# Peptides against a protein of PDB entry 4U39, part 160

Target 1, 302 residues: chain A of PDB entry 4U39
Amino acid sequence: SIKVIGVGGGGNNAVNRMIENEVQGVEYIAVNTDAQALNLSKAEVKMQIGAKLTRGLGAGANPEVGKKAAEESKEQIEEALKGADMVFVTAGMGGGTGTGAAPVIAQIAKDLGALTVGVVTRPFTFEGRKRQLQAAGGISAMKEAVDTLIVIPNDRILEIVDKNTPMLEAFREADNVLRQGVQGISDLIATPGLINLDFADVKTIMSNKGSALMGIGIATGENRAAEAAKKAISSPLLEAAIDGAQGVLMNITGGTNLSLYEVQEAADIVASASDQDVNMIFGSVINENLKDEIVVTVIATG

## One batch from the design tools (peptide; made by RFdiffusion4, then SolubleMPNN)

Design b2_p24_7_s2 (from b2_p24_7, 7 letters changed)
Fold by OpenDDE base, seed 3:
Structure b2_p24_7_s2 (fold): chain B 302 residues (1-302), chain A 24 residues (1-24)
Amino acid sequence: as target 1 above (302 residues)
Amino acid sequence: LDKSLLKENLVLVGTKQEVLDALR
């Protein structure tokens, strides 16, 4: 089974966005120290952590409180994650609960033998130096606790949105990018395809790979597949080119009008930008909610 | 290349060359 655990405010917003976009084949768990915020989760499983420590009042933007809250609730987290083959841990780094609890939850998942993937955001520079420093500590702890860590630099989202985009919409876009990172991988595993992806192959590409980078491209029109693929490999979200990656996961998602030609064209572009010795997972997914859009997600590992 | 619609989800795993060969 695949479990997605949203940790703290940003992680829970991302999980809500996943549920709203009907991401299939995954179980959703919402974790928070704030009981009021947790009540707004759409997840089937809602877990308040650190109830004794915080009394449901949240972590006060302190990562040490988030950490201790997860440690207090370890047995409850273990029971919720039990039997998962794969666990996605999603959080916004720089806060209290997400930054402190996400590494603890990730370690619990890993200790249970699940393939553990972190999908986290770095805070925007405008959120201030304190959040950036807290995020750096949380990201460091996540690297030790996960098999693969996808880090989304929120400042790079500002390069793909309009300059006049309100701050609230920039946060919503960060939640959407978290959704795309989880969905781009989960759709490859959870969606029945012509070729059953052996979960062993996913483990080979994602186990003990450390930091990963994600690129996303979206396009419409006659050359939409090629344009989406080019945008994905040149995405501002990629802090480096994919040509040095040991592993590449590629997902192409389109509507019912997605053609084999478009799939091949996109694959050729991503493959041409990748190393010769790269291990690749390629998936194509039909999403009936997509009309004329193609979405290419590229995750570079190693 | 068959411009036919993708009827089912496709997942391919392998080396770069194996993936490209399977799409062909």
Scores: peptide ipSAE 0.334, ipTM 0.827, DockQ to the pose 0.875
Fold by OpenDDE base, seed 4:
Structure b2_p24_7_s2 (fold): chain B 302 residues (1-302), chain A 24 residues (1-24)
Amino acid sequence: as target 1 above (302 residues)
Amino acid sequence: LDKSLLKENLVLVGTKQEVLDALR
């Protein structure tokens, strides 16, 4: 089974966005130290951590409280993760609960033998230096606790949105990018394809790879596949080129009008930007909710 | 190249060249 765990406010917002977008083949778990915020989760499984420590009042933006809250609730987390083949841990770094608890939850998942993937955000620079420093500590702890860590630099989201975009919409876009990172991988595994992806192949590409980079491209029109692929490999979310990556995961998602030609054209572009000896997972997914849009997600590992 | 609609989801695993060859 595939489990997605949203940790703290940002992680739970991302999980809500995944549920709203009908991401299939995954089980959702919402984790928080704030009981009121947790009640707003759409996840089937809701877990309050650190009930004795925090009394449900949250972590007070302190990562050490978030860490101790997850440690207090270790047995409950283990039971919720039991039998998972893959665990996605999603969080907004820089806060109390997400920064502190996400590494602990990730380590629990890894110790249970699940392929553990972190999908996390760095805070925007405008959230202040304290959040950036806390996020750096949380990201460092996540790198040790996961098989693969996708870090989304929120400041790079500002390069893909209009300059007049309200701050609230920038946070919603961060939640959407977290969704796309999880969905881009989960759709490859959970969606029955013509060729069954052996979960062993996913493990080979994602196990113990450390940091990963993600690029996303969206396009419409006659050249939509090529445009989406070009946008993905040149995405501002990529802190480096995908050239030299040991592994590449590519997902192309389109509507019922997605053609094999478009799939091939997008694959050729991403492959041409990748190393010759790269291990690649390629998936094409039909999503009936996509009309004329193509979405290309690229994840570079190693 | 068959401009036919993709009827089913496709997942390919392999080297870059193996994936590209499978799409042709």
Scores: peptide ipSAE 0.340, ipTM 0.827, DockQ to the pose 0.883
Fold by OpenDDE base, seed 2:
Structure b2_p24_7_s2 (fold): chain B 302 residues (1-302), chain A 24 residues (1-24)
Amino acid sequence: as target 1 above (302 residues)
Amino acid sequence: LDKSLLKENLVLVGTKQEVLDALR
């Protein structure tokens, strides 16, 4: 089974976005120290952590409170994660709960023998230096606790949105990028395809790989597949080129008009930008909600 | 390459060359 755990405000917003986009084949768990915020979750499983420590009032933007809250609730987290083959831990780093609790939850998942993938954001620079410093500490702790860590630099999201995008919409876009990171992987595993992906192959590519980079490309029109693939491999979200990665996960998602030719064209572009000895997982997904749009997600590991 | 519409989801795993060969 695949479990997605949203940790704190940002993680739970991302989980809500995943549920709203009908991401299939995953179980959703919302974790928070703030009981009021947790009530806004759309997840079937809602877990308040650190009830004794915080009394449901949240972590007060202190990562140490988030950490201690997860430690207080360890047995509940273990029970919720039990039997998972894969666990996604998603959080907005820089806050109290997400920054402190996400590494603890990730370690619990890993200790249970699940393939543990972190999908987290760095805060925007405008959120201030304190959040950036707290996020750096949380990301460091996540690296030790996960098999693969995808870090989304929120400042790079500002390069892919309109310059006039309100701050609130920039946070919504960060939630959407977190969704795309989880969905780009989960769709490869959970969605029935022509070729069933062995979970052992996913483990080989993602186990103990450390930090991963994600690129996203979206396009429409006659050359949409090639354009989406080119945008993905040159995405501002990629802090480095995908050349030199030991593993590449590629997902191409299109509407009912997605052709095998378009799939091949996109794959050729991503593969050509990848190392000669790269291990690749390639998936194509049909999403009936997409009209003339193609979305290419590339995750580079190693 | 069949310019036909994808009827089903496709997942391929392997080396770069194996994936490219499977798509041809």
Scores: peptide ipSAE 0.324, ipTM 0.822, DockQ to the pose 0.866; fails the geometry check
Fold by OpenDDE base, seed 5:
Formats: sequence, C-alpha cells, structure tokens
Structure b2_p24_7_s2 (fold): chain B 302 residues (1-302), chain A 24 residues (1-24)
Amino acid sequence: as target 1 above (302 residues)
Amino acid sequence: LDKSLLKENLVLVGTKQEVLDALR
C-alpha cells in the first residue's frame, strides 16, 4: 500500500489538495500537533501527535517541539504506517510541527521497511530568515531519514506565477506543487498500467538516492506534449538540470485525447535531456478531468 | 505501439534506451 502523510499545517494543506483532486490509490494520514487544525483535515486518518506535550495547542513554530511530539507518538505513527510499501511524507519546512515531526515520521517509515519519499517545501524568503534556518535544519534531518527527498523551493513558484499573485495564492500554489510531486510518483505505482511496474524497480531508482529535483510542465494545444515536456525539464523548480541524474521518473498525464505520439514525443524530450545511462520510470496516465491539458512531471534522482 | 489514442495507462521501467524502444 501507498500512504501519504501530511505533517503540520503545510503538509495537511497539501493532503487536503490531494484529496480534493481525487488522487487515487493512496491512503491519507494527517498529522498535526494542533488539534483544531487537524480537525479541518479531509484525511480519513487524523493523528494528533504530542498530546501530552502540546495539549493540542500546536508546536509554537518550534521544530524541537514538533520532533518531541512525534517521538511521544512513535507507537501510534508506527501503527498507522504498518504494512505500507511506500510512504510519502509531505510537509512545509520552516514551521514547528512539519519541520520537527516530518523527519521522525520519515525515519519510522524507513525503519518499517517502506520506501520513504519526502516531498517538502522551503519557505518563501518573505516568511523570514528564522523559517529559512528552521527549514534548512529540517531538510537536513529529512535527507537522513528518507530514501528520496524532493525539495520544492517556494521562491521558484514566484517565477511561474503572475507578479500580482496574492500571497495566499502563492501558498495555494505551493500546496499544488506538493500535490503534483506526490501524484506524479503515486500515479506511476498505483495506476494499473499495461506493464506491471515491479515495485522492486521503483525501489532501485528511489532507494537511498538522497535529494531529488522536480520539474513540472503544463501545456495545451497542438504541440502540448512537447511544450509540457520542455517546460518540465526547464522548470524553475529545478535547481539544476536533469543531466547527471542517475534516475528519472517521468509522468505524463492527459485527457482521453492523449495520444501515443504525444507520449513518445514528451518521453523523447525528457530522455534527450537525461544521461545515456539513466534509469527511467516512465508513466502515462489518462485523467478524464483533463480537457486539452497535458501535465508532465519529471523527478530527477541521484 | 499504435499511434492511436492511449486507451490505457502505460508504465515503463528500464534504461533510457529500453524505455524509448518500448515507446516506438
């Protein structure tokens, strides 16, 4: 089974966005120290951590409180994660709960033998230096606790949105990018394809790869596949080119009008930008909710 | 593979060349 754990406010917002977008084939767990915020989660499984420590009042933006809260609730986390083949840990780094608890939860998942993937955001620069420093510490701890860590630099979201985009919409876009990162991988595994993806192959590409980069491209029209692929490999979310990556995961999602030619064209573009010896997972997904839109997600590992 | 509309989801795993060859 695939489990997605949203940790803290940002992680839970991302999980809510995943549920709202009907991301299938995954089980959702919401984790928070704030009981009121947790009640707003759409996840089936809601776990309050650190109830003794925090009394449900949250972590006070302190990562150490988030860490201790997860440690207090270790057994509950283990029970919730038990039997997962893969665990996504999603969080907004820089806060108390997400920053502190996400690495602990990730380590628990890894210790249970699950393929553990972190999908986390760096805070926007405007959120202040304290959040950036806290995020850096949380990301460092996540790297040690996961098989693959996708880090989304929120400041790069500002490059892909309109300059007049309200701050609230920038956060919503960060939640959406987190969704796309999880969904881009989960769809490859959870969606029945023509070729049975051996979960062992996914493990080979994602196990112990450390930091990963994600690019997203969206396009419409006649050249939509090529445009989406080009946007994905040149995405502002990529802090580096996908060349040099040991592994590449590519997902192309389109409507019922998605053609094999479009899939091939997109794959050729991504492959051409990748190393000759790269291990690739390629998936194409039909989403009936997509009209003329193609979404290409590229994740470079290693 | 038929240049027709994808009727089903496709997942491919392999080397770059194996994936590309499977899509051709």
Scores: peptide ipSAE 0.316, ipTM 0.819, DockQ to the pose 0.796

Design b2_p24_7_s3 (from b2_p24_7, 7 letters changed)
Fold by OpenDDE base, seed 1:
Structure b2_p24_7_s3 (fold): chain B 302 residues (1-302), chain A 24 residues (1-24)
Amino acid sequence: as target 1 above (302 residues)
Amino acid sequence: RDKSLLKENLVLVGTAQEVLDALR
């Protein structure tokens, strides 16, 4: 089974966005120290952590409180993650609960023998230096606790959106990018294809790879596949070129009008930008909700 | 240009070149 665990406010917002977009083949778990915020989760499983420590009042933007809250609730977390083959841990770094609890939860998942993937955001620069410093500590702890850690630099989202985009919409876009990171991988595993992806192949590419980078491209029109692929490999979210990666996961998602030619064209662009000897997982997914859009997601590992 | 619609999801694993060869 695949489990997605959203940790703290940002992680739970991302999980809500995943549920709203009908990400299939995954079980959702919402974790928070704030009981009121947790009640707003759409996840089937809702877990309050650190009930004794915080009394449901949240972590007060302190990562140490988030950490201790997860430690207090370790047995409950273990039971919720038991039997998972893969665990996605999603969080917004820089806050109290997400920053502190996500590494603890990730370690619990890894200790249970699950392939553990972190999908996390760095805070925007405008959220202040304190959040950036807390996020750096949380990311470091996540890197030790996961098999693969996808880090989304929120400031790079500002390069993808209009300059006049309200702050609230920038956060919504961060939630959407978190969704795309999880969905881009989960769809490869959970959605039956013409060729069954062996979970062993996923483990080979994602186990003990450390930090990963994600690029996203979206396009419409006659050259939408090529445009989406070009946008993905040149995405502002990619802090480095994909040609140095040891592994590449590529997902092409389109509507019912997605052609094999479009899939091939997008694959050619991404593969040509990659090392020839790179281990690649390629997936194409039909999503009826995309209509005329193509979404290309590239995850570079190693 | 194969105008055939993708009827099913496709997953390929291999080197970048093997993936490309499988799509041709």
Scores: peptide ipSAE 0.396, ipTM 0.856, DockQ to the pose 0.851
Fold by OpenDDE base, seed 5:
Structure b2_p24_7_s3 (fold): chain B 302 residues (1-302), chain A 24 residues (1-24)
Amino acid sequence: as target 1 above (302 residues)
Amino acid sequence: RDKSLLKENLVLVGTAQEVLDALR
C-alpha cells in the first residue's frame, strides 16, 4: 500500500489538495499538533501527536516541540504506517510541527521497511529568516530519514506565477506543487498500467538517493507534449539540470485524447536531456479530468 | 509513428535509451 502522510499545517493543506484532486491509490493520513487545524483535514486518518506535550494547541512554531510531539506519539505513528510499501511524507518546512515531526515520521516509515519519500517545501523568503533557518535544519534531518527527498523551493514558484499573484495564491500553488510531486510518483505505481511496475524497480531508483529535484510542465495545443516536456526539464523548480541525475522519474498525464506520439515526443525530450545510462521510470497516465492539457512531471534523483 | 490514442496507462522501466527504444 501507498500512504501519504501530511505533517503540520502545510502538509495537511497539501493532503487536502490531493484529496480534492482525487489522487487515487493512496491512503491519506493527517498529522498535526494543533487539534483544531487537524479537524479541518479531509484525510480519513487524523492523528493528533504530542497531545500531552501540546494539549492540542500546536507546536508554537518550534521544531523541537514538533519533534518531541512525534516522539511522544511514535507507537501511534508506527501503527498508522504499518504495512505500507511506500510512504510519502509531505510538509511545509520552517514551521513547528512539519519541520520537527516530519523527520521523525519519515524515520519511523523507513524503520518499518517502507520506501520513504519526502516531499517538502522551503518557505518563501518573505516568511523570514527564522523560518528559512528552521527549514534548513528540518531538511537536513529529512535527508537522513528518507530514501528520496524532493525539496520544492517556494521562491521558485514566484517565477512561475504572475507577479500580481496574491500571497494566499502563492501558498495554494505551493500546496499544488506538493500535490504534483506526490501524484507524479504515486500515479506511476498505483495506476494499473500495461506493464506492472515491479516495486523493486521503484526501490532501485528511489532507495537511498538523497535529494531529488522536481520539474513540472503544463501545456495545451498542438505541440502540448513537447512544450510540457520542455517546461518540465527547464522548470524553475529544478535547481540543477537533470543530466547529472542517477535516476529519472517521468510522468506524462493527459486526457483521453493523449496519443502515443505525444508520449514518445515528451519522453524523447526528457531522455535526451538525461544521461543515456540513467535509470528511468517512465509513466503515461490518462486522466479523464484533463481536457486538452498535458502535465509532465520530472523527478531527478541523485 | 503510431498516432493512435493511448488507451491504457503505460509504465516503462530501464535506461533512458531502453525507454526510448520501447516507445519506439
Scores: peptide ipSAE 0.401, ipTM 0.855, DockQ to the pose 0.891
Fold by OpenDDE base, seed 4:
Structure b2_p24_7_s3 (fold): chain B 302 residues (1-302), chain A 24 residues (1-24)
Amino acid sequence: as target 1 above (302 residues)
Amino acid sequence: RDKSLLKENLVLVGTAQEVLDALR
């Protein structure tokens, strides 16, 4: 089974976005120290952590409170994650609950023998130096606790969106990028294809790989597949080129009009930008909610 | 090149070249 655990406010917003976009084949778990915020989650499983420590009033933007809250609730977290083959831990770094609790939750998942993938955001520079410093500590702790860590630098989202984009929309875009990171991987595993993906192949590419980079590309029109693939490999979210990666996960998602030719064009662009001997997982997914859009997600591991 | 529409999801595992060869 695949479990997605959203930790704190940012992680729970991302989980809500995943549910709203009908991401299939995963179980959703919402974790928070704030009981009122947790009640707004769309997840089927809701877990309040650190009830004794925080009394449901949240972590007060203190990562040490978030950490202690997860430690207090360790047995509940273990029971919720038990029997998972794969666990996605999603959080916004820089806050109290997400920064402190996400590494503890990730370590619990890893100790249970699940393939543990972190998908987290680094705060915007405008959120202030304190949030950046707290996020750096949380990201370091996540890197030790996961098999693969995807870090989304929120400042790079500002290069993708219009300069007049309101702050609230920039945060919504960060939640959407978190969704794309989880969905880009989960759709390869959870959606039955013509070729059965062995979970052993996923483990080979993602186990003990440390930091991973993600690129996304979206396009419409006659050259949409090639354009989306080019946008993905040149994405501002990629802090480095994909040509040094040990593994590549590629997902191409389109509507019912997605052709094998378009899939081949996108794959050729991504493969040509990768090392010749790179271990690749490639998936094509039909999403009936997509009209004329193609979405290409590339994750570079190692 | 097969210009047919995809009817089902496709998953391929291998080297970049093996994936490309399987799509042809």
Scores: peptide ipSAE 0.388, ipTM 0.850, DockQ to the pose 0.910
Fold by OpenDDE base, seed 3:
Structure b2_p24_7_s3 (fold): chain B 302 residues (1-302), chain A 24 residues (1-24)
Amino acid sequence: as target 1 above (302 residues)
Amino acid sequence: RDKSLLKENLVLVGTAQEVLDALR
């Protein structure tokens, strides 16, 4: 089974966005120290952590409180993650609960033998130096606790949105990018296809790979596949070129009008930008909710 | 341009070249 665990406010917003976008084949768990915020989760499993420590009042933007809250609730977290083959841990770094609890939860998942993937955001620079420093500590702890850590630099989201985009919409876009990172991987595994992806192949590409980068491209029109692929490999979210990666996961998602030719065009572009000896997982997914849009997600590992 | 629609999801695993060869 695949489990997605959203940790703290940003992680829970991402999980809500996944549920709203009908991401299939995954179980959702919402974790928070704030009981009121947790009640707004759409997840089937809602877990309040650190009830004794915080009394449901949240972590007060302190990562040490988030850490201790997860440690207090370790047995409950273990029971919720038990039997998972893969665990996605999603959080916004820089806060209290997400920064402190996500590494603890990730370590619990890894100790249970699950392939553990972190999908986290760095805070925007405008959120201030304190959040950036807290995020750096949380990201460092996540690297030790996961098999692969996808880090989304929120400042790069500002390069893909309109300059007049309200701050609230920039946060919504960060939640959407977290969704796309999880969905881009989960759809390759959970969606029934012509070829069942062996979970061993996923483990080969994602186990002990450390930090990963994600690129996303979206396009419409006659050259939509090629445009989406080019946007993905040149995405501002990619802090480095994919040609240095040891592994590449590529997902092309389109509507019912997705053609084999479009899939080939997108694959050619991503493969040509990758090392020839790179281990690649390629997937094409039909999403009936997509009309004329193609989404290409590229995850570079190693 | 083969305008044949994908009827099913496709997953390929291999080197970049092996993936390209399988699509072809």
Scores: peptide ipSAE 0.406, ipTM 0.859, DockQ to the pose 0.845; fails the geometry check

Design b2_p24_7_s4 (from b2_p24_7 with R3K M6L A16K S17Q S21D E24R)
Fold by OpenDDE base, seed 1:
Structure b2_p24_7_s4 (fold): chain B 302 residues (1-302), chain A 24 residues (1-24)
Amino acid sequence: as target 1 above (302 residues)
Amino acid sequence: LDKSLLTENLVLVGTKQEVLDALR
C-alpha cells in the first residue's frame, strides 16, 4: 500500500489538496499537534501527536516541540504506517510541527521497511530568517530519514505566478506543487499501465538517492506536449539542470485527447535533457479533469 | 509514430535508450 502522511499545517493543506484532486491509490493520514487544525483535515486518518506535551495547542513554531510530539506518539505512528510499501511524508518546513515531526515520522516509516519519500517546501523569504533557519535544520534531518527528498523552494514559485499574486495564493500554489510531487510519483505506481511497473524498480531508482529536484510544466494548444516538457526541464523549481541526475522520473498527464505522439514528443525532450546513462521511469496518465491541458512532472534523483 | 489517442496509462522503466525505443 501507498500512504501519504501530511505533517503539520502545510503538510495537511497539501493532503487536503490531494484529496480534492482525487489522487487515487493512496491512503491519507493527517498528523498535527494542533487539534483544531487537525479537525479541518479531509484525511480519513487523523492523528494528534504530542497530546501530553502540547495539550492540542500546537508546537508554537518550535521544531523541538514537533520532534518531541512525534517521539511521544511513536507507537501510534508505527501502527498507522504498518504494512505500507511506500510512504510519502509531506510538510512545510520552517514551522514547529512539520519541521520537527516530519523527520521522526520519516524515520519510523523507513524503519518499518517502507520506501520513504519526503516532499517538502522551503519557506518563502518573506516568512523570515527564523523560518529559513528552522527549515534548513528540518531538511537536513529529513535527508537522513528518507530514501528520496524532494525539496520545493517556495521562492521559485513566485517566478511561475503573476507578480501581483496575493500571499495566500502563493501558499495555495505551494500546496499544489506538493500535490504534484506526490501525485507525479504515486500515479506511476498506483495506476496500472500497459507495462506494470514493478515496485522493485521504483525502489532501485528512489532508494538512498538523497535530495531530488522537481520541475513542472503546463501547457495547452497544438504544441502543448513539447511546451509542457520544455517548461518542466527549465522549471524555476529546478535548482539545477536535470543533466547529471542518476535517475529521472517523468510523468505526463493529459485529458482523454492525449495522444501517443504527444507522449513521445514530451519524452524525447526530457530524455534529450538527461544523461545518456540515466535510469528513467516514464509514465503517462489520463486525467479527465485536465481537458486540454498537459502537465509534465520531472523528478531528478542522485 | 502512432498518432492514436492514448487509451491506457503507460509506464516504462529502463535506461534512457530503452524507454525511448519502447516509445517508438
Scores: peptide ipSAE 0.339, ipTM 0.827, DockQ to the pose 0.861; fails the geometry check
Fold by OpenDDE base, seed 3:
Structure b2_p24_7_s4 (fold): chain B 302 residues (1-302), chain A 24 residues (1-24)
Amino acid sequence: as target 1 above (302 residues)
Amino acid sequence: LDKSLLTENLVLVGTKQEVLDALR
């Protein structure tokens, strides 16, 4: 089974966005130290951590409280993650609960033998230096606790949105990018396809790979597949080019009008930008909600 | 490749060349 665990406010917002977008084939778990915030989760499983430590009042933006809260609730986390083949741990880094608890939860998942993937955000620079420093510590701890860590630099989201985008919408876009990172991988595994993806192949590409980069491209029109693929490999979210990556996961998602030609064209572009010796997982998914839009997600590992 | 509609989800795993060859 695939489990997605949202940790703290940002992680739970991302999980809510996944549920709203009907991401299939995954079980959702919401984890928080704030009981009131946790009640707003749409997840089937809601877990309050550190109930003795925090009394449900949250972590007060302190990562050490988030860490201790997860440690207090270790047995509950273990039981919730038991039997998962893959665990996505999603969080916004820089806060209390997400920054402190996400590495502990990731380590629990890894110790249970699950393929453990972190999908986390770095805070915007405007959130201040304290959040950036806390995020750096949380990201470092996540790298040790996961098989693959996708880090989304929120400042790069400002390059893909309008300059007049309100701050609240920039946070919503960060939640959406977290969704796209999880969905781009989960759809490859959980969606019934022509070829059953051996979970062993996913493990080969994602196990012990450390940091991963994600690019997203979206396009419409006659050349939408090529445009989406070009946008994905040149995405501002990519802190480096995908050349030199040991593994590439590519997802192309389109509506019911997605053609085999479009799939091939997008694959050729991403493959041409990738190393000669790259191990690739390629998937195409039909999503009726996309209408005329094509979304290409590229994840570069190693 | 035929401009035919994709009727089912496709997943391919392999080397770059194996994936490209499977799409031909």
Scores: peptide ipSAE 0.333, ipTM 0.824, DockQ to the pose 0.873
Fold by OpenDDE base, seed 2:
Structure b2_p24_7_s4 (fold): chain B 302 residues (1-302), chain A 24 residues (1-24)
Amino acid sequence: as target 1 above (302 residues)
Amino acid sequence: LDKSLLTENLVLVGTKQEVLDALR
């Protein structure tokens, strides 16, 4: 089974966005120290952590409180994650709960023998230096606790959105990018297709790979597949080129008009930008909610 | 590759060359 665990405010907003977009084949778990915020989760499983420590009032933007809250609730987290083959841990780094609890939850998942993937954001620079420093500590702890860690630099989202985008919409876009990171992988595993991905192959590409980079491209029109692929490999979200990556996961999502030719064109572009000896997982997904859009997600590991 | 529409999801795993060859 695949479990997605949203940790703290940002992680739970991302999980809500995943549920709203009908991400298939995954179980959702919402974790928070704030009981009021947790009540707004759409997840079937809602877990309040650190009830004795925080009394449901949240972590007060302190990562040490988030860490201790997860440690207090270790047995509950273990029971919720038990039997998962894969665990996605999603969080916004820089806050109290997400920054402190996500590494503890990830380590619990890994100790249970699940393939553990972190999908986390760095805070925007405008959220201040304290959040950036807290996020750096949380990301460092996540690297030790996961098999693969996708880090989304929120400041790079500002390069994709309109310059006039309100601050609140920039946070919504960060939640959407977290969704795309999880969905881009989970759709390859959980969505029935012509060729079912062996979970052993996913483990080979994602186990003990450390930091990963994600690129996203969206396009419409006659050359949409090639344009989406080019945008993905040159995405502002990529802090480096996918050249040099040991593994590449590629997902092409389109509507009912997605052609095999378009899939090939996009794959050729991503493969051409990748190393000769790269291990690749390639998937195509049909999403009936997409009209003329193609979405290409590229995750580079190693 | 046939210009046919995808009717089902496709997943390929392998080396870069194996994936490219399977798409041809």
Scores: peptide ipSAE 0.324, ipTM 0.819, DockQ to the pose 0.867
Fold by OpenDDE base, seed 5:
Structure b2_p24_7_s4 (fold): chain B 302 residues (1-302), chain A 24 residues (1-24)
Amino acid sequence: as target 1 above (302 residues)
Amino acid sequence: LDKSLLTENLVLVGTKQEVLDALR
């Protein structure tokens, strides 16, 4: 089974966005120290951590409280994650609960033998230096606790949105990018395809790879596949080129009009930007909710 | 592979060349 665990406010917002977008084939778990915020989760499984420590009042933006809260609730976390083949841990780094608890939860997942993937955000620069420093510590701890860590630099989201985009919309876009990171991988595994993806192959590409980069491209029109692929490999979310990656995961999602030619064209572009000896997982997904849009997600590992 | 519309999801795993060859 695939489990997605949202940790803290940002992680739970991302999980809510995943549920709203009907991301299939995954089980959702919401984790928070704030009981009131947790009640707003759309996840089927809601777990309050650190009930003794925090009394449901949250972590007070302190990562150490988030960490201790997860440690207090270790047994409950283990029970909720038990039997997962893969665990996505999603969080907004820089806060209390997400920053502190996400690494602990990730380690629990890894110790249970799940392929553990972190999908986390760095805070925007405007959120202040304290959050940035807390995020750096949380990301470092996540890197040690996961098989693969996708880090989304929120400041790069500002490069892909309109300059007049309200702050609230920038956060919503961060939640959407977190969704795309999880969905881009989960769709490859959870969606029945022509080729039975051996979960062992996914493990080979994602196990112990450390930091990963994600690029996303969306396009419409006659050259939409090529444009989406080009946007993905040149995405502002990529902090480096994909040519140095040991592994590449590529997802192409389109509507019922997605052609094999478009899939091939997009794959050729991403492959051409990748190392010759790269291990690739390629997936194409039909989403009936997509009309003329193609979405290309590229995840570079290693 | 036929230039037809995809009627089902496709997942390919392998080397870059194996994936590209499978898509041709």
Scores: peptide ipSAE 0.314, ipTM 0.813, DockQ to the pose 0.806

